Peptides against a protein of PDB entry 4Y8H. Designs and how they scored, part 108

Target 1, 196 residues: chain A of PDB entry 4Y8H
Amino acid sequence: TSIMAVTFKDGVILGADSRTTTGAYIANRVTDKLTRVHDKIWCCRSGSAADTQAIADIVQYHLELYTSQYGTPSTETAASVFKELCYENKDNLTAGIIVAGYDDKNKGEVYTIPLGGSVHKLPYAIAGSGSTFIYGYCDKNFRENMSKEETVDFIKHSLSQAIKWDGSSGGVIRMVVLTAAGVERLIFYPDEYEQL

## One batch from the design tools (peptide; made by RFdiffusion4, then SolubleMPNN)

Design b2_p28_6_s1 (from b2_p28_6, 12 letters changed)
Fold by OpenDDE base, seed 1:
Order: structure tokens, then sequence, then C-alpha cells
Structure b2_p28_6_s1 (fold): chain B 196 residues (1-196), chain A 28 residues (1-28)
């Protein structure tokens, strides 16, 4: 798995590969590693598909309940819910989560929640087995307040590099763009990103 | 990696317990 989320001038973009490990075989499936928990709050998932799906389902429920009581939750609030679930159950979970969201007040925000349930607010985050191969690249190429196009390109190149070296990453690259204008879904296929 | 597996009983029960506590706190 290779996942990342990047804040930029107008919001935040999440990105993920689509390869799934089944135990017996490695499959290039269309998997949902980018998961919606609120209108403009999404997450990237790594580790156990079952664990992270259960966590995301609970977060989605909690944020719906929050909305009914207090209005639209902040990205920080969402990250706190993820953190509570991951930390209190760390002995029984294999979950790496990146939470990303947009609101008019805070703009784009990224919170990374690695195994163990700690939470870290960052301008951008990378995770998954493929992330180890691109820390250097991302550090060298990330810039604050990039344009949408620059950020898409940055994520595409980063994940492409991760996929080249990580046997557990591959398939399509999916992205979700969160801005004031709304939510946009992007997809890039191997024939395209392998040429980068 | 992203492992296609099943949710363990322990994980399920723990997550449900945490969810319940958070719900109670939110509604209080």
Amino acid sequence: as target 1 above (196 residues)
Amino acid sequence: SFTDDELSKEAKEGLEKTSKKMTEKLLS
C-alpha cells in the first residue's frame, strides 16, 4: 500500500494505490483505500482492510451524530475520533490512517495516525509499505501552497515511485480533491504513471 | 500493505465498546 494526503493552496488532496494482499495472491483490485467519513472529510487506509473499514464506519456514524448535535465537524474532530478508536484498541488492530479534510475556516488539513494511535498534524503525510521508498522524494519536492495541478502531479509522481519499488503497491492511483468547490475524484492507470 | 482479512472478535468488541463510550460522551 502507498497512501498520502497533501495540503495545498485551495484545500487538500488524498491519494492511494489499489493493490490488495490476499495472503495467497497479490491482486491488482479496485479497492477503496480512500474512504469518506463526512462530506469533505476523508481518510486513507493501510494495514488490515477489515480493521480500517470498521474504524471508518464508526467514525462516519459518530460524525453524523456530531453533525446532528453541533453542525459540521472539523477535520481535527474527525482525527480525534479516529485517534480514540485506534489508541484504545491498539492491541487488537493493524491500522494506519491518514485523515484529511477541508473547511472554510481551517482550509485543508492532514492528520496522520500510525499504528499505536498517536495523532500528528502535518502539511502532508505518507504511509503504507510503499511510503518508505518515497520519504526522500517527497521531502525534496513538496512545497506549501501549491496549485491543484502541481499537487496532483506531486502525488502522482510520488505514488508512482512508491509503486515501482513496493511489491505490495500497484494498480490504479486514485485521488480525492477537497476544496471549497466540492469533492473531485481522479483516477490514473498504470500505462500513464509508469511512464513518469 | 492492505490485507484482505476478517475482523477479529476482540477487535469488534473493543471498537464497539469505544464507540459506545464516545456516543455517551457526545450526547451528554
Scores: peptide ipSAE 0.719, ipTM 0.964, DockQ to the pose 0.844
Fold by OpenDDE base, seed 2:
Structure b2_p28_6_s1 (fold): chain B 196 residues (1-196), chain A 28 residues (1-28)
Amino acid sequence: as target 1 above (196 residues)
Amino acid sequence: SFTDDELSKEAKEGLEKTSKKMTEKLLS
């Protein structure tokens, strides 16, 4: 798995590969590792598909409940819910989560929740088995307040490199763009990103 | 990686317990 979320000038973009591992084998399946928990709050998932799906389902429920009581939750609130679930159940979960969201007050925000359930607010985050191969690249090439296009390219190049080196990553690259303008879903196929 | 697996009983029960507590707190 290779996942990342990047804040930029107008919001935040989440990105993920789509490869799934079944047992000890790598399956050439298209898996959606970008999951909506609220209109403009999404997450990237790594680790156990079942664990992270269960977590995301609960978060979605709680954010809906929150909305009904108090209005639209912040990204920080969403991250807090994820953190609570992951930390309190750390002994029974294999979950790596990147939470990303947009709101008018805070703009784009990224929170990474690695195994164990700690939470870290960052301008961008990378995770998954493929992330180990692109720490250097991302550190060198990330800059704050990039344009949408620059950020898409940054994520595309980053994940492409991760996929090249990580056998557990591959398939399509999916992105979700969260801005004031709304939600945009992007997809890039191997024929395109392998050339980068 | 992303492993296609099943949710364990322990994980399910734990998550439900945590969810219940959070719900109670949210609605209080």
Scores: peptide ipSAE 0.732, ipTM 0.966, DockQ to the pose 0.836
Fold by OpenDDE base, seed 5:
Structure b2_p28_6_s1 (fold): chain B 196 residues (1-196), chain A 28 residues (1-28)
Amino acid sequence: as target 1 above (196 residues)
Amino acid sequence: SFTDDELSKEAKEGLEKTSKKMTEKLLS
């Protein structure tokens, strides 16, 4: 898996590959590792598909309940819910989560929750088995307040490199763009990103 | 990686317990 989320001038973009493994083999199923938990709060998932889906389902439920009583939750609130679930159940879960969201007050925000259930707010985050190959590239090329197009290119190049070297990553590259204008889904196929 | 697996009984029970606790706090 290769996943990442990047804050930029107008909000935040999440990105992920789509490869799924079953045991030691690559499964035929193409998985969407970008999951909505609220209108403009999404997450990237790594590790156990079942574990992370269960967590995301619970978060979605709690954020919906929160919204009905108090209004739209912040990205920080969402990250806190993820953190509580991951930390309190860390002995029984294999879950790596990146939470990203947009609101008018805080703009784009990214919170990474690695194994163990700690939470870290960052301008951008990378995770998954493929992330080990692109720490250097991301550190060198990330810039604050990039345009949408620059950020899409940054994520595309980053994940392309991760997929190139990580056998557990591949398939399509999916992105979700969260801004004041709304939510936009993007998809890039191997024939395109392998040429980078 | 991203493994296509099943949710363990222990994980399910633990997550449900945590969820209930959080719900109680939210509604208090």
Scores: peptide ipSAE 0.734, ipTM 0.966, DockQ to the pose 0.871
Fold by OpenDDE base, seed 4:
Structure b2_p28_6_s1 (fold): chain B 196 residues (1-196), chain A 28 residues (1-28)
Amino acid sequence: as target 1 above (196 residues)
Amino acid sequence: SFTDDELSKEAKEGLEKTSKKMTEKLLS
């Protein structure tokens, strides 16, 4: 798995590969590792599909309840819900999660929640088995306040590199763009990103 | 990696417990 979320000038973009592992097998499936928990709060998932889906479902539920009581939750609030679930159940979960969201006040924000349930707010985050191969690349190429197009390219190149080196990453690259304008889904196929 | 697996009983019970606690706190 290779996942990442990147804040930029107008919001935040989440990105993920789509490869799925079943037992000893690695399958090229179009698995959605980008999951909506609120209108403009999404997450990237790594580790156990079942664990992370269960977590995301609960978060989505709580954010809906929150909205009904207090209005639209912040990305920080969403991250805190993820953190609580992951930390309190760390002995029974295999979950690496990146939470990303947009709101008018805070703009794009990214919170990474690695195994164990700690939470870290960052300008951008990478995770998954493929991330180990692109820490250097991302550090060298990330810039704050990039344009949408620059950020898409950054994520595309980053994940492409991760996929090249990580056998557990591959398939399509999916992205979700969160801005004031709304939510946009993007998809890039191997024929395109392998040439980068 | 991203493993296609099933949710364990322990994980399910734990998550539900945590969820209930959070719900009570949120709605209190």
Scores: peptide ipSAE 0.725, ipTM 0.964, DockQ to the pose 0.840

Design b2_p28_6_s2 (from b2_p28_6, 11 letters changed)
Fold by OpenDDE base, seed 5:
Structure b2_p28_6_s2 (fold): chain B 196 residues (1-196), chain A 28 residues (1-28)
Amino acid sequence: as target 1 above (196 residues)
Amino acid sequence: AFTHDELSEEAKKGLEETHKKMVEKLLS
């Protein structure tokens, strides 16, 4: 898995590969590692598909309940919900999650929740087995307040490199762009990103 | 890696318990 979320001038972009592993085999299954938990709050998932899906389902329900009672939750609130679920159940879960969201007050925000259930607010985050290969690249090339196009390019190049070196990553690169204008879904195929 | 295994019973029960507590707190 190679996943990341990047804050930029107008909001935040989440990115993920689509490869799924079943046991020792790479499954011919298209998986969605970018999961909506609220209109403009999404997450990247790594580790166990079942574990992270269960967590995301609960978060989605909880945030809807929250909305009905108190109005639209902040990204921080969403991250807190993820944290509670991950931390309190750390002994029984294999879950790495990046939470990203946009609202008019806080703009784009990213929270990473690695194994163990800690929470870290960052301008951008990378995770998954492929992330090991791109820490240096990302640190060198990330800039704050990039344009949408620059950020898409940054994520595309980053994940392309991760996929190149990580056998557990591959398939298509999916992105979700969260801004004041709404939600945009992007997809990039191997024929394009492998040439970078 | 992103493994597509089943959710363990222990994980399921734990998540449900945590969720229940969170809901109670939210609605209190």
Scores: peptide ipSAE 0.706, ipTM 0.958, DockQ to the pose 0.852
Fold by OpenDDE base, seed 2:
Structure b2_p28_6_s2 (fold): chain B 196 residues (1-196), chain A 28 residues (1-28)
Amino acid sequence: as target 1 above (196 residues)
Amino acid sequence: AFTHDELSEEAKKGLEETHKKMVEKLLS
């Protein structure tokens, strides 16, 4: 898995590969690791598909309940819900989560929740087995307040490199763009990113 | 990696319990 979320000038973009490990087999283009938990709050998932799906389902429900009581939750609130679930159940879960969201007050925000259930607010986050290969690249190339296009390219290049080196990553690169304008889904196929 | 396994009963129960507590706090 190679996942990341990047804040930029107009909001935040989440990105993920789509490779899945089923038993001893690696499958391409099977999974969507970008999951909606609220209109403009999404997450990247790594680790156990079942664990992270269960967590995300609960978060989605909880945020809907929250909305009915208090209005639209902040990204920080969503991250805290993820944290609570992950931390309190860390002995029974294999879950790495990146939470990303947009709202008018806080703009784009990214929270990473690695194994163990800690939470870290960052301008961008990378995770998954493929992330090991791109820490240096991302550190050198990330800039704050990039344009949408620059951010898409940054994510595309980063994940392309991760996929190149990580056998557990591959398939399509999916992105979700969260801005004041709304939600946009992007997809890039191997023939589009392998040459990068 | 992203592994397709089944959710363990322990994980399921734990998540449900945590969620229950969170809901109680939210609605209090």
Scores: peptide ipSAE 0.705, ipTM 0.957, DockQ to the pose 0.831
Fold by OpenDDE base, seed 4:
Structure b2_p28_6_s2 (fold): chain B 196 residues (1-196), chain A 28 residues (1-28)
Amino acid sequence: as target 1 above (196 residues)
Amino acid sequence: AFTHDELSEEAKKGLEETHKKMVEKLLS
């Protein structure tokens, strides 16, 4: 798995590969590791598909309840919900989560929740087995307040590099763009990103 | 990696308990 979320000038973009692992098999089936928990709050999932799906389902439900009581939750609130679930159940979960969201007040925000259930607010985050191969690349190439196009390219190049070196990453690269304008899904296929 | 597993019973029960507490707090 290779996942990341990047704040930029107009909001935040989440990105993920689509490769899945079942036992000793690595499958190139298209699996969406980007999951909506609120209109403009999404997450990247790594680790156990079942664990992270269960967590995301609860968060989605909780944020709907929150909305009914208090209005649209902040990205920080969503991250705190993820944290509570992950931390209180860390002994029984294999879950790495990146929470990303956009609102008019805070703009794009990214929170990473690694194994153990800690939470870290960052301008961008990377995770998954492929992330170990691109820490250096991302650190050298990330810039704050990039354009949408620059950010898409940054994520595409980063994940392409991760996929190149991580046998557990591959398939298509999916992205979700969260801005004031709304939500946009992007997809990039191997024939394109392998040439980068 | 992104592993297709089944949710363990321990994880399921724990998440449900945490969720319950969170809902109680939210609605209190």
Scores: peptide ipSAE 0.699, ipTM 0.957, DockQ to the pose 0.839
Fold by OpenDDE base, seed 3:
Order: structure tokens, then sequence, then C-alpha cells
Structure b2_p28_6_s2 (fold): chain B 196 residues (1-196), chain A 28 residues (1-28)
């Protein structure tokens, strides 16, 4: 898995590969590693598909309940919910989560929740088995307040590099763009990103 | 990696218990 989320001038973009691993087999089918938990709050998932899906389902429900009581939750609130679930159940979970969201007050925000259940707010985050190969590239090339197009290119190049080195990453690159204008879904195929 | 496996009963129970406590706080 190679996943990342990047804040930019107009919001935040999440990105993920689509490869899955079942036992000794690797599948290049399109899978959902970018998961909605609220209108403009999404997450990237790594580790156990079942564990992270269960967590995301609970978060989605909790945020719906929160909304009914208090209105739209902040991205920080969503990250706190993820953190609580992951930390209190760390002995029974294999979950790496990146939470990203947009609201008018805080703009785009990214929170990374590694295996231990800690939470870290960052301008951008990378995770998954492929992320180890692109820390250097991302550190060198990330800039704050990039345009949408620059950010898409940054994520595309980053994940492309991760996929080149990580046998557990591949397939399509999926992105979700969260801005004041709404939610946009993007997809890029190997014929395009392998040439980068 | 994104591993396809099943959710354990222990994990399920733990997550439900955690969420129950969170809901109680939220609705208090």
Amino acid sequence: as target 1 above (196 residues)
Amino acid sequence: AFTHDELSEEAKKGLEETHKKMVEKLLS
C-alpha cells in the first residue's frame, strides 16, 4: 500500500494505490483505500482491510451522530475519533490511517495515525509499505500552498515512485480532492504514471 | 500492504465497547 494526503492552497487531496494482498497472492484490482467518513472528511487506509473498514464504519456512524447533535464536525474531531478507536484497541488491530478533511474555518487538514494509535497533525502525510521509498522525494518536493494541479502532480509522482519500488503497491492511483467547491474523484492508470 | 482478512471477534468487541463509551460521552 502507498497512501498520502496533502494540504494545498484550496484544501486537501488524498491519494492511494489500489493493490491488495491476499495470502501469498497480489491483486491489482481496484480497491477502496480512500474512504468517506463525512461529506468532506475522508481517510486513507493501510494494514488490515477488515480492521480499517470496521474502524471507518464506526467513525462514519459516530460523525453522523455528532452532526445530529452539534453540527458538522471538524477534521480534528474526526481524527480524535479514529485515534480513540485505534489506541484503545491497538492490541487487536493492524491499522494505519491518514485522516484528511476540509472546512471553511480550518481549510485543508491532515492527521496521520500510525499503528500505535498516536495522532499527528501535518501539512502532508505518507503511509503504507510503499511510503518508505518516497520520504526523501516528498521532503524535497513538497511545498505549502500549491495549486490543485501542482498537488495532483506531486501526489502522482510520489505514488508512482512508491509503486516502482514496493511490490505491495500498484494498480490505479485514486485521488479525492476536498475543497470549498466540493468533492472531486480522480483516477490515473499505469500507462500514465509509470512514465513519470 | 492492504491485507484481505477477517475481523476478529476480539477486535469487533473491543471496537464496539470503545464506541459505546464515546457515544455515552457525546450524548451526556
Scores: peptide ipSAE 0.699, ipTM 0.956, DockQ to the pose 0.829

Design b2_p28_6_s3 (from b2_p28_6, 11 letters changed)
Fold by OpenDDE base, seed 2:
Structure b2_p28_6_s3 (fold): chain B 196 residues (1-196), chain A 28 residues (1-28)
Amino acid sequence: as target 1 above (196 residues)
Amino acid sequence: AFEDNELSEEAEKGLKETSEKMTKKLLS
């Protein structure tokens, strides 16, 4: 898995590969590791598909409940819900989560929740088995307040490199762009990103 | 990696309990 979320000038973009593994085998099944938990709050998932799906389902439920009581939750609130679930159940879960969201007050925000259930607010985050190959690249190339296009390119190049070196990453690159204008879903296929 | 597996009973139980606790707090 290679996942990342990047804050930029107008919001935040999440990105993920789509490869799934079953035991020691690489599956050809394409999975969506970008998961909506609220209109403009999404997450990247790594680790156990079942664990992270269960977590995301609960988060989605709680955020809807929150909305009914108090209005639209902040990204920080969403991250807190993820954190609570992951931390309190750390002994029974294999879950790495990147939470990203946009709201008018806080703009784009990214929270990474690695194994163990700690939470870290960052301008951008990378995770998954492929992330180890691109820490250096991302550190050198990330800039704050990039344009949408620059950020898409940054994520595309980053994940392309991760996929190149990580056998557990591959398939399509999906992105979700969260801004004041709304939600945009992007997809890039191997024929495009492999040449980068 | 993204492992396609099943949710363990222990995980399911724990997540449910945590969710219930959070629900109570949210609604109080």
Scores: peptide ipSAE 0.726, ipTM 0.963, DockQ to the pose 0.863
Fold by OpenDDE base, seed 1:
Structure b2_p28_6_s3 (fold): chain B 196 residues (1-196), chain A 28 residues (1-28)
Amino acid sequence: as target 1 above (196 residues)
Amino acid sequence: AFEDNELSEEAEKGLKETSEKMTKKLLS
């Protein structure tokens, strides 16, 4: 798995590969590692598909309850719900989560929740088995307040490099763009990103 | 890796308990 979320001038973009592993085999099944928990709050998932899906379902439920009582939750609130679920159940879960969201007050925000249930607010985050190959690249190439196009390019190149070296990553690259204008879904195929 | 496996019984119970606690706090 290779996942990441990047804040930029107008909001935040989440990105993920689509490869899944089943037993001893690498499956070429297209899996969605980008999951909606609220209109403009999404997450990237790594580790156990079942664990992270269960967590995301619960978060979605709680954010719906929150909305009914207090209005639209902040990204920080969403991250807090993820954190509590992951931390209180860390002995029974294999879950790595990146929470990303946009609102008018806080703009784009990214929270990474690695195994163990700690939470870290960052300008950008990378995770998954492929992330180990791109820490250096991301550190050198990330810039604050990039344009949408620059950020898409940054994520595409980063994940392409991760996929190149990580046998557990591959398939299509999916992105979700969260801004004041709304939600946009992007997809890039191997024929395109392998040439980078 | 992104493993396609099943949710363990222990994980399911734990997540449910945590969710219930959070619900009580939210609705209080």
Scores: peptide ipSAE 0.718, ipTM 0.961, DockQ to the pose 0.865
Fold by OpenDDE base, seed 4:
Structure b2_p28_6_s3 (fold): chain B 196 residues (1-196), chain A 28 residues (1-28)
Amino acid sequence: as target 1 above (196 residues)
Amino acid sequence: AFEDNELSEEAEKGLKETSEKMTKKLLS
């Protein structure tokens, strides 16, 4: 798995590969590792598909409940819900989560929640088995307040590099763009990103 | 890796309990 979320000038973009592992086999099954938990709060998932889906479902429920009581939750609030679930159940979960969201006050925000349930707010985050191959690349190429197009390219190149080296990553690259204008889903196929 | 597996009973139970606790706090 290779996942990342990047804050930029107008909000935040999440990105993920789509490869799935089944037992000892690596499957080319297209899996969506980008999951909506609120209108403009999404997450990247790594580790167990079942574990992270269960967590995301609960978070989605709680954020809906929150909205009914208090209005639109902040990204920080969403991250807190993820954290509580991951931390309190750390012994029974294999979950790596990146939470990303947009709101008018805080703009784009990214919170990474690795195994164990700690929370780290970052301008961008990478995770998954493929992330180890692109820490250097991302550190050198990330810039704050990039344009949408620059950020898409940054994520595309980053994940492409991760996929090149990580056998557990591959398939399509999916992205979700969260801005004041709304939500946009993007998809890039191997024929395109392998050429980068 | 992104494992296509099943949710364990222990995980399901724990997540449910945590969710219930959070619900109580949120609605209080």
Scores: peptide ipSAE 0.716, ipTM 0.961, DockQ to the pose 0.856
Fold by OpenDDE base, seed 3:
Structure b2_p28_6_s3 (fold): chain B 196 residues (1-196), chain A 28 residues (1-28)
Amino acid sequence: as target 1 above (196 residues)
Amino acid sequence: AFEDNELSEEAEKGLKETSEKMTKKLLS
């Protein structure tokens, strides 16, 4: 898995590969590792598909409940719900999650929740088995307040490099753009990103 | 890796319990 989320001038973009594994084998399945938990709050999932799906389902439920009583939750609130679930159940879960969201007050925000259930707010985050190959690249190329296009390119290049070296990553690159204007879904195929 | 597996019963129970606790707090 290779996942990341990047804050930029107008909000935040999440990105993920789509490869699924079963034990030592690459499964013939294209999975969506970008999951909506609220209108403009999404997450990237790594580790166990079942674990992270269960977590995301619960978060979605709680955020809807929150909305009904208090209005739209912040990204921080969403991250706290993820954290609670991951931390309190860390002995039974294999879950790495990046939470990203947009709201008018806080703009784009990214919270990474690695194994164990800690939470870290960052301008951008990378995770998954492929992330180990791109820390250097991301550190050198990330900039604050990039444009949408620059950020898409940054994510595309980063994940392309991760996929190149990580056998557990591949398939399509999916992105979700969260801004004041709304939600935009992007997809890039191997023929495109492998040439970068 | 993104493992295609099933949710363990232990994980399911634990997550449910945590969710219920959070629900009570939210509704208080």
Scores: peptide ipSAE 0.725, ipTM 0.963, DockQ to the pose 0.881

Design b2_p28_6_s4 (from b2_p28_6, 12 letters changed)
Fold by OpenDDE base, seed 5:
Structure b2_p28_6_s4 (fold): chain B 196 residues (1-196), chain A 28 residues (1-28)
Amino acid sequence: as target 1 above (196 residues)
Amino acid sequence: AFLANELSEEAKKGLEETSKKMVEKLLS
């Protein structure tokens, strides 16, 4: 798995590979690695499919409840819900989650929640087995306030590199763009990114 | 063939309990 979320000038973009196999076996791993929990709050999931799906379902429920009572939640609120679930149950979960969202006040935000259930606000985050191969690349090439196109390219190149070296990553690259304009879904195929 | 990874009963109960507590706080 290779997942990431990147803040940029106009919002935030989430990206993920689509492989669901480990070696020669199909693993019961996350297939919907980019998961909606609210209109403009999404997450990247890694680890146990069952664990992260349960977490995401609960978060979605809580955010719906929140919305009905208080209006649209912030990305930080969503991250807090994820954090509470992950931290309080860390001994029984295998979950790595990146929360990303957009709102007009805070613009694009990214929160990473690693296995232990801590939460960290970052300008961008990477996770999954493939992330180990691209820390250097991302550190070198990330820039704040990139354009949409620059950010798409950054994510595409980053995940492409991760896929090259991580046998547990591959397939298509999916992205979700969250901005004031709305939600946009992108897909890139191996014939495209393998040549980068 | 695939490797199954199911949600444990402990995890399920824990998540439900945490969720319940959060709902109570949210509605307070």
Scores: peptide ipSAE 0.630, ipTM 0.885, DockQ to the pose 0.475
Fold by OpenDDE base, seed 3:
Structure b2_p28_6_s4 (fold): chain B 196 residues (1-196), chain A 28 residues (1-28)
Amino acid sequence: as target 1 above (196 residues)
Amino acid sequence: AFLANELSEEAKKGLEETSKKMVEKLLS
């Protein structure tokens, strides 16, 4: 798995590979690695498919209730819900979550929640087995306030490198763009990114 | 193909309890 979320000038973009198979073995890994929990709040999931699905379902439910009571939740609120679930149940879960969202006040935000259930607000985050191969690349190439196109390219190149070296990553690269304009879904195929 | 492991009962119970507490706080 290779997942990441990147803030940029107009919002935030989440990206993920699509591979869930290693050889003849189908691991219980996250298939839908980019998951909606609210209109403009999404997450990247890594680890146990069952664990992260349960977490995401609860978060989605909680945010729906929140909306009914108080209006649209912030990305920070969503991250807090994820954090609470992950931290209070850390002994029974294998979950790595990147929360990303957009709102008019805070613009694009990214929160990473690693296995222990801590939460960290970052301008961008990477996770999954493929992330170990691209820390250096991302650190060297990330810039704040990139354009949409620059950010798409950054994510595409980053995940391409991760896929190149991580046998557990591959397939298509999916992205979700969250901005004031709404939600946009992108897909890139191996023929396009393998040569990068 | 082989699919390993599902959500454990312990994990399920824990998540449900946490969720319940959060809902109570939210609606209080």
Scores: peptide ipSAE 0.623, ipTM 0.882, DockQ to the pose 0.445
Fold by OpenDDE base, seed 4:
Structure b2_p28_6_s4 (fold): chain B 196 residues (1-196), chain A 28 residues (1-28)
Amino acid sequence: as target 1 above (196 residues)
Amino acid sequence: AFLANELSEEAKKGLEETSKKMVEKLLS
């Protein structure tokens, strides 16, 4: 698994590979790695498919409830819900989650919640087995306030590199772009990104 | 990272309890 979320000038973009493997892997991995929890609040999931699905379902419910009572939740609020679930149950979960969202007030935001249930607000975050191969690349190439196109390219190249080195990553690269304009879904195929 | 096959009973119970507490706080 290779997942990441990157803030940029106009919002935030989440990205993930699509490979799911069995056989050699004992545990079920996340398939739908980019998951909506609110209109413009999404998450990247890694670890146990069952664990992260349960968490995401609960978060989605909470945010729906929040919306009905108080209006649209902030990304920080969403992250806090994820954090509470992950931290209070850290001994029984295998979940790595990146929360990303956009709103007009805060623009794009990224919160990473690694194993253990801590929460960290970052300009960008990477996770999954493939992330170990691209920390250096991302650190060298990330810039704040990139354009949409630059950010898409950054994510594409980053995940491409992760896929090259991580046997547990591959398939298509999916992205979700969250901006004032709305939600945009992107897909890139191996024929394209393998050439990078 | 190490992965799990399915949601354990302990995890399920814990998540439900945490969720319940959060709902109570949210609606209070």
Scores: peptide ipSAE 0.621, ipTM 0.877, DockQ to the pose 0.548
Fold by OpenDDE base, seed 2:
Structure b2_p28_6_s4 (fold): chain B 196 residues (1-196), chain A 28 residues (1-28)
Amino acid sequence: as target 1 above (196 residues)
Amino acid sequence: AFLANELSEEAKKGLEETSKKMVEKLLS
């Protein structure tokens, strides 16, 4: 698995590979790695498919309740709900989650929640088994306030590198773009990104 | 030998309990 979320000038973009692997044992791995929890709040999931799906379902429920009473929740609020679920149940979960969202006040934001349930606000985050191969690349090439096109390119190159080295990553690269204009879904196929 | 990686009963119970507590905190 290779997942990431990147803030940019106009919002935030989430990206993920699509490969699902089970290894030697029957393991239910995440396949839908980009998951909506609110209109413009999404997450990247790694680890147990069942664990992370349950968490995401609960978060979505709480954000719906919040919306009905107070209006659209902030990305920070969503991250807080994720964090509470992951931290209070860390002994029984295998979950790595990146929360990303856009709103007019805070623009694009990214929160990473690794194993253990800590929460970290970052300009961009990477996770999954493939992320170990691209920390250096991302550190060197990330810039704040990139354009949409620059950010798409950055994510595409980053995930392409991760896929090259991580046998548990591959398939298509999916992205979700969150801006004031709305939600846009992108897909890139191996024939394109393997040449990068 | 096989090992299933699914949501355990303990995890389910824990998440439900956390969720219940969250409702009061989030919507208070």
Scores: peptide ipSAE 0.501, ipTM 0.841, DockQ to the pose 0.417

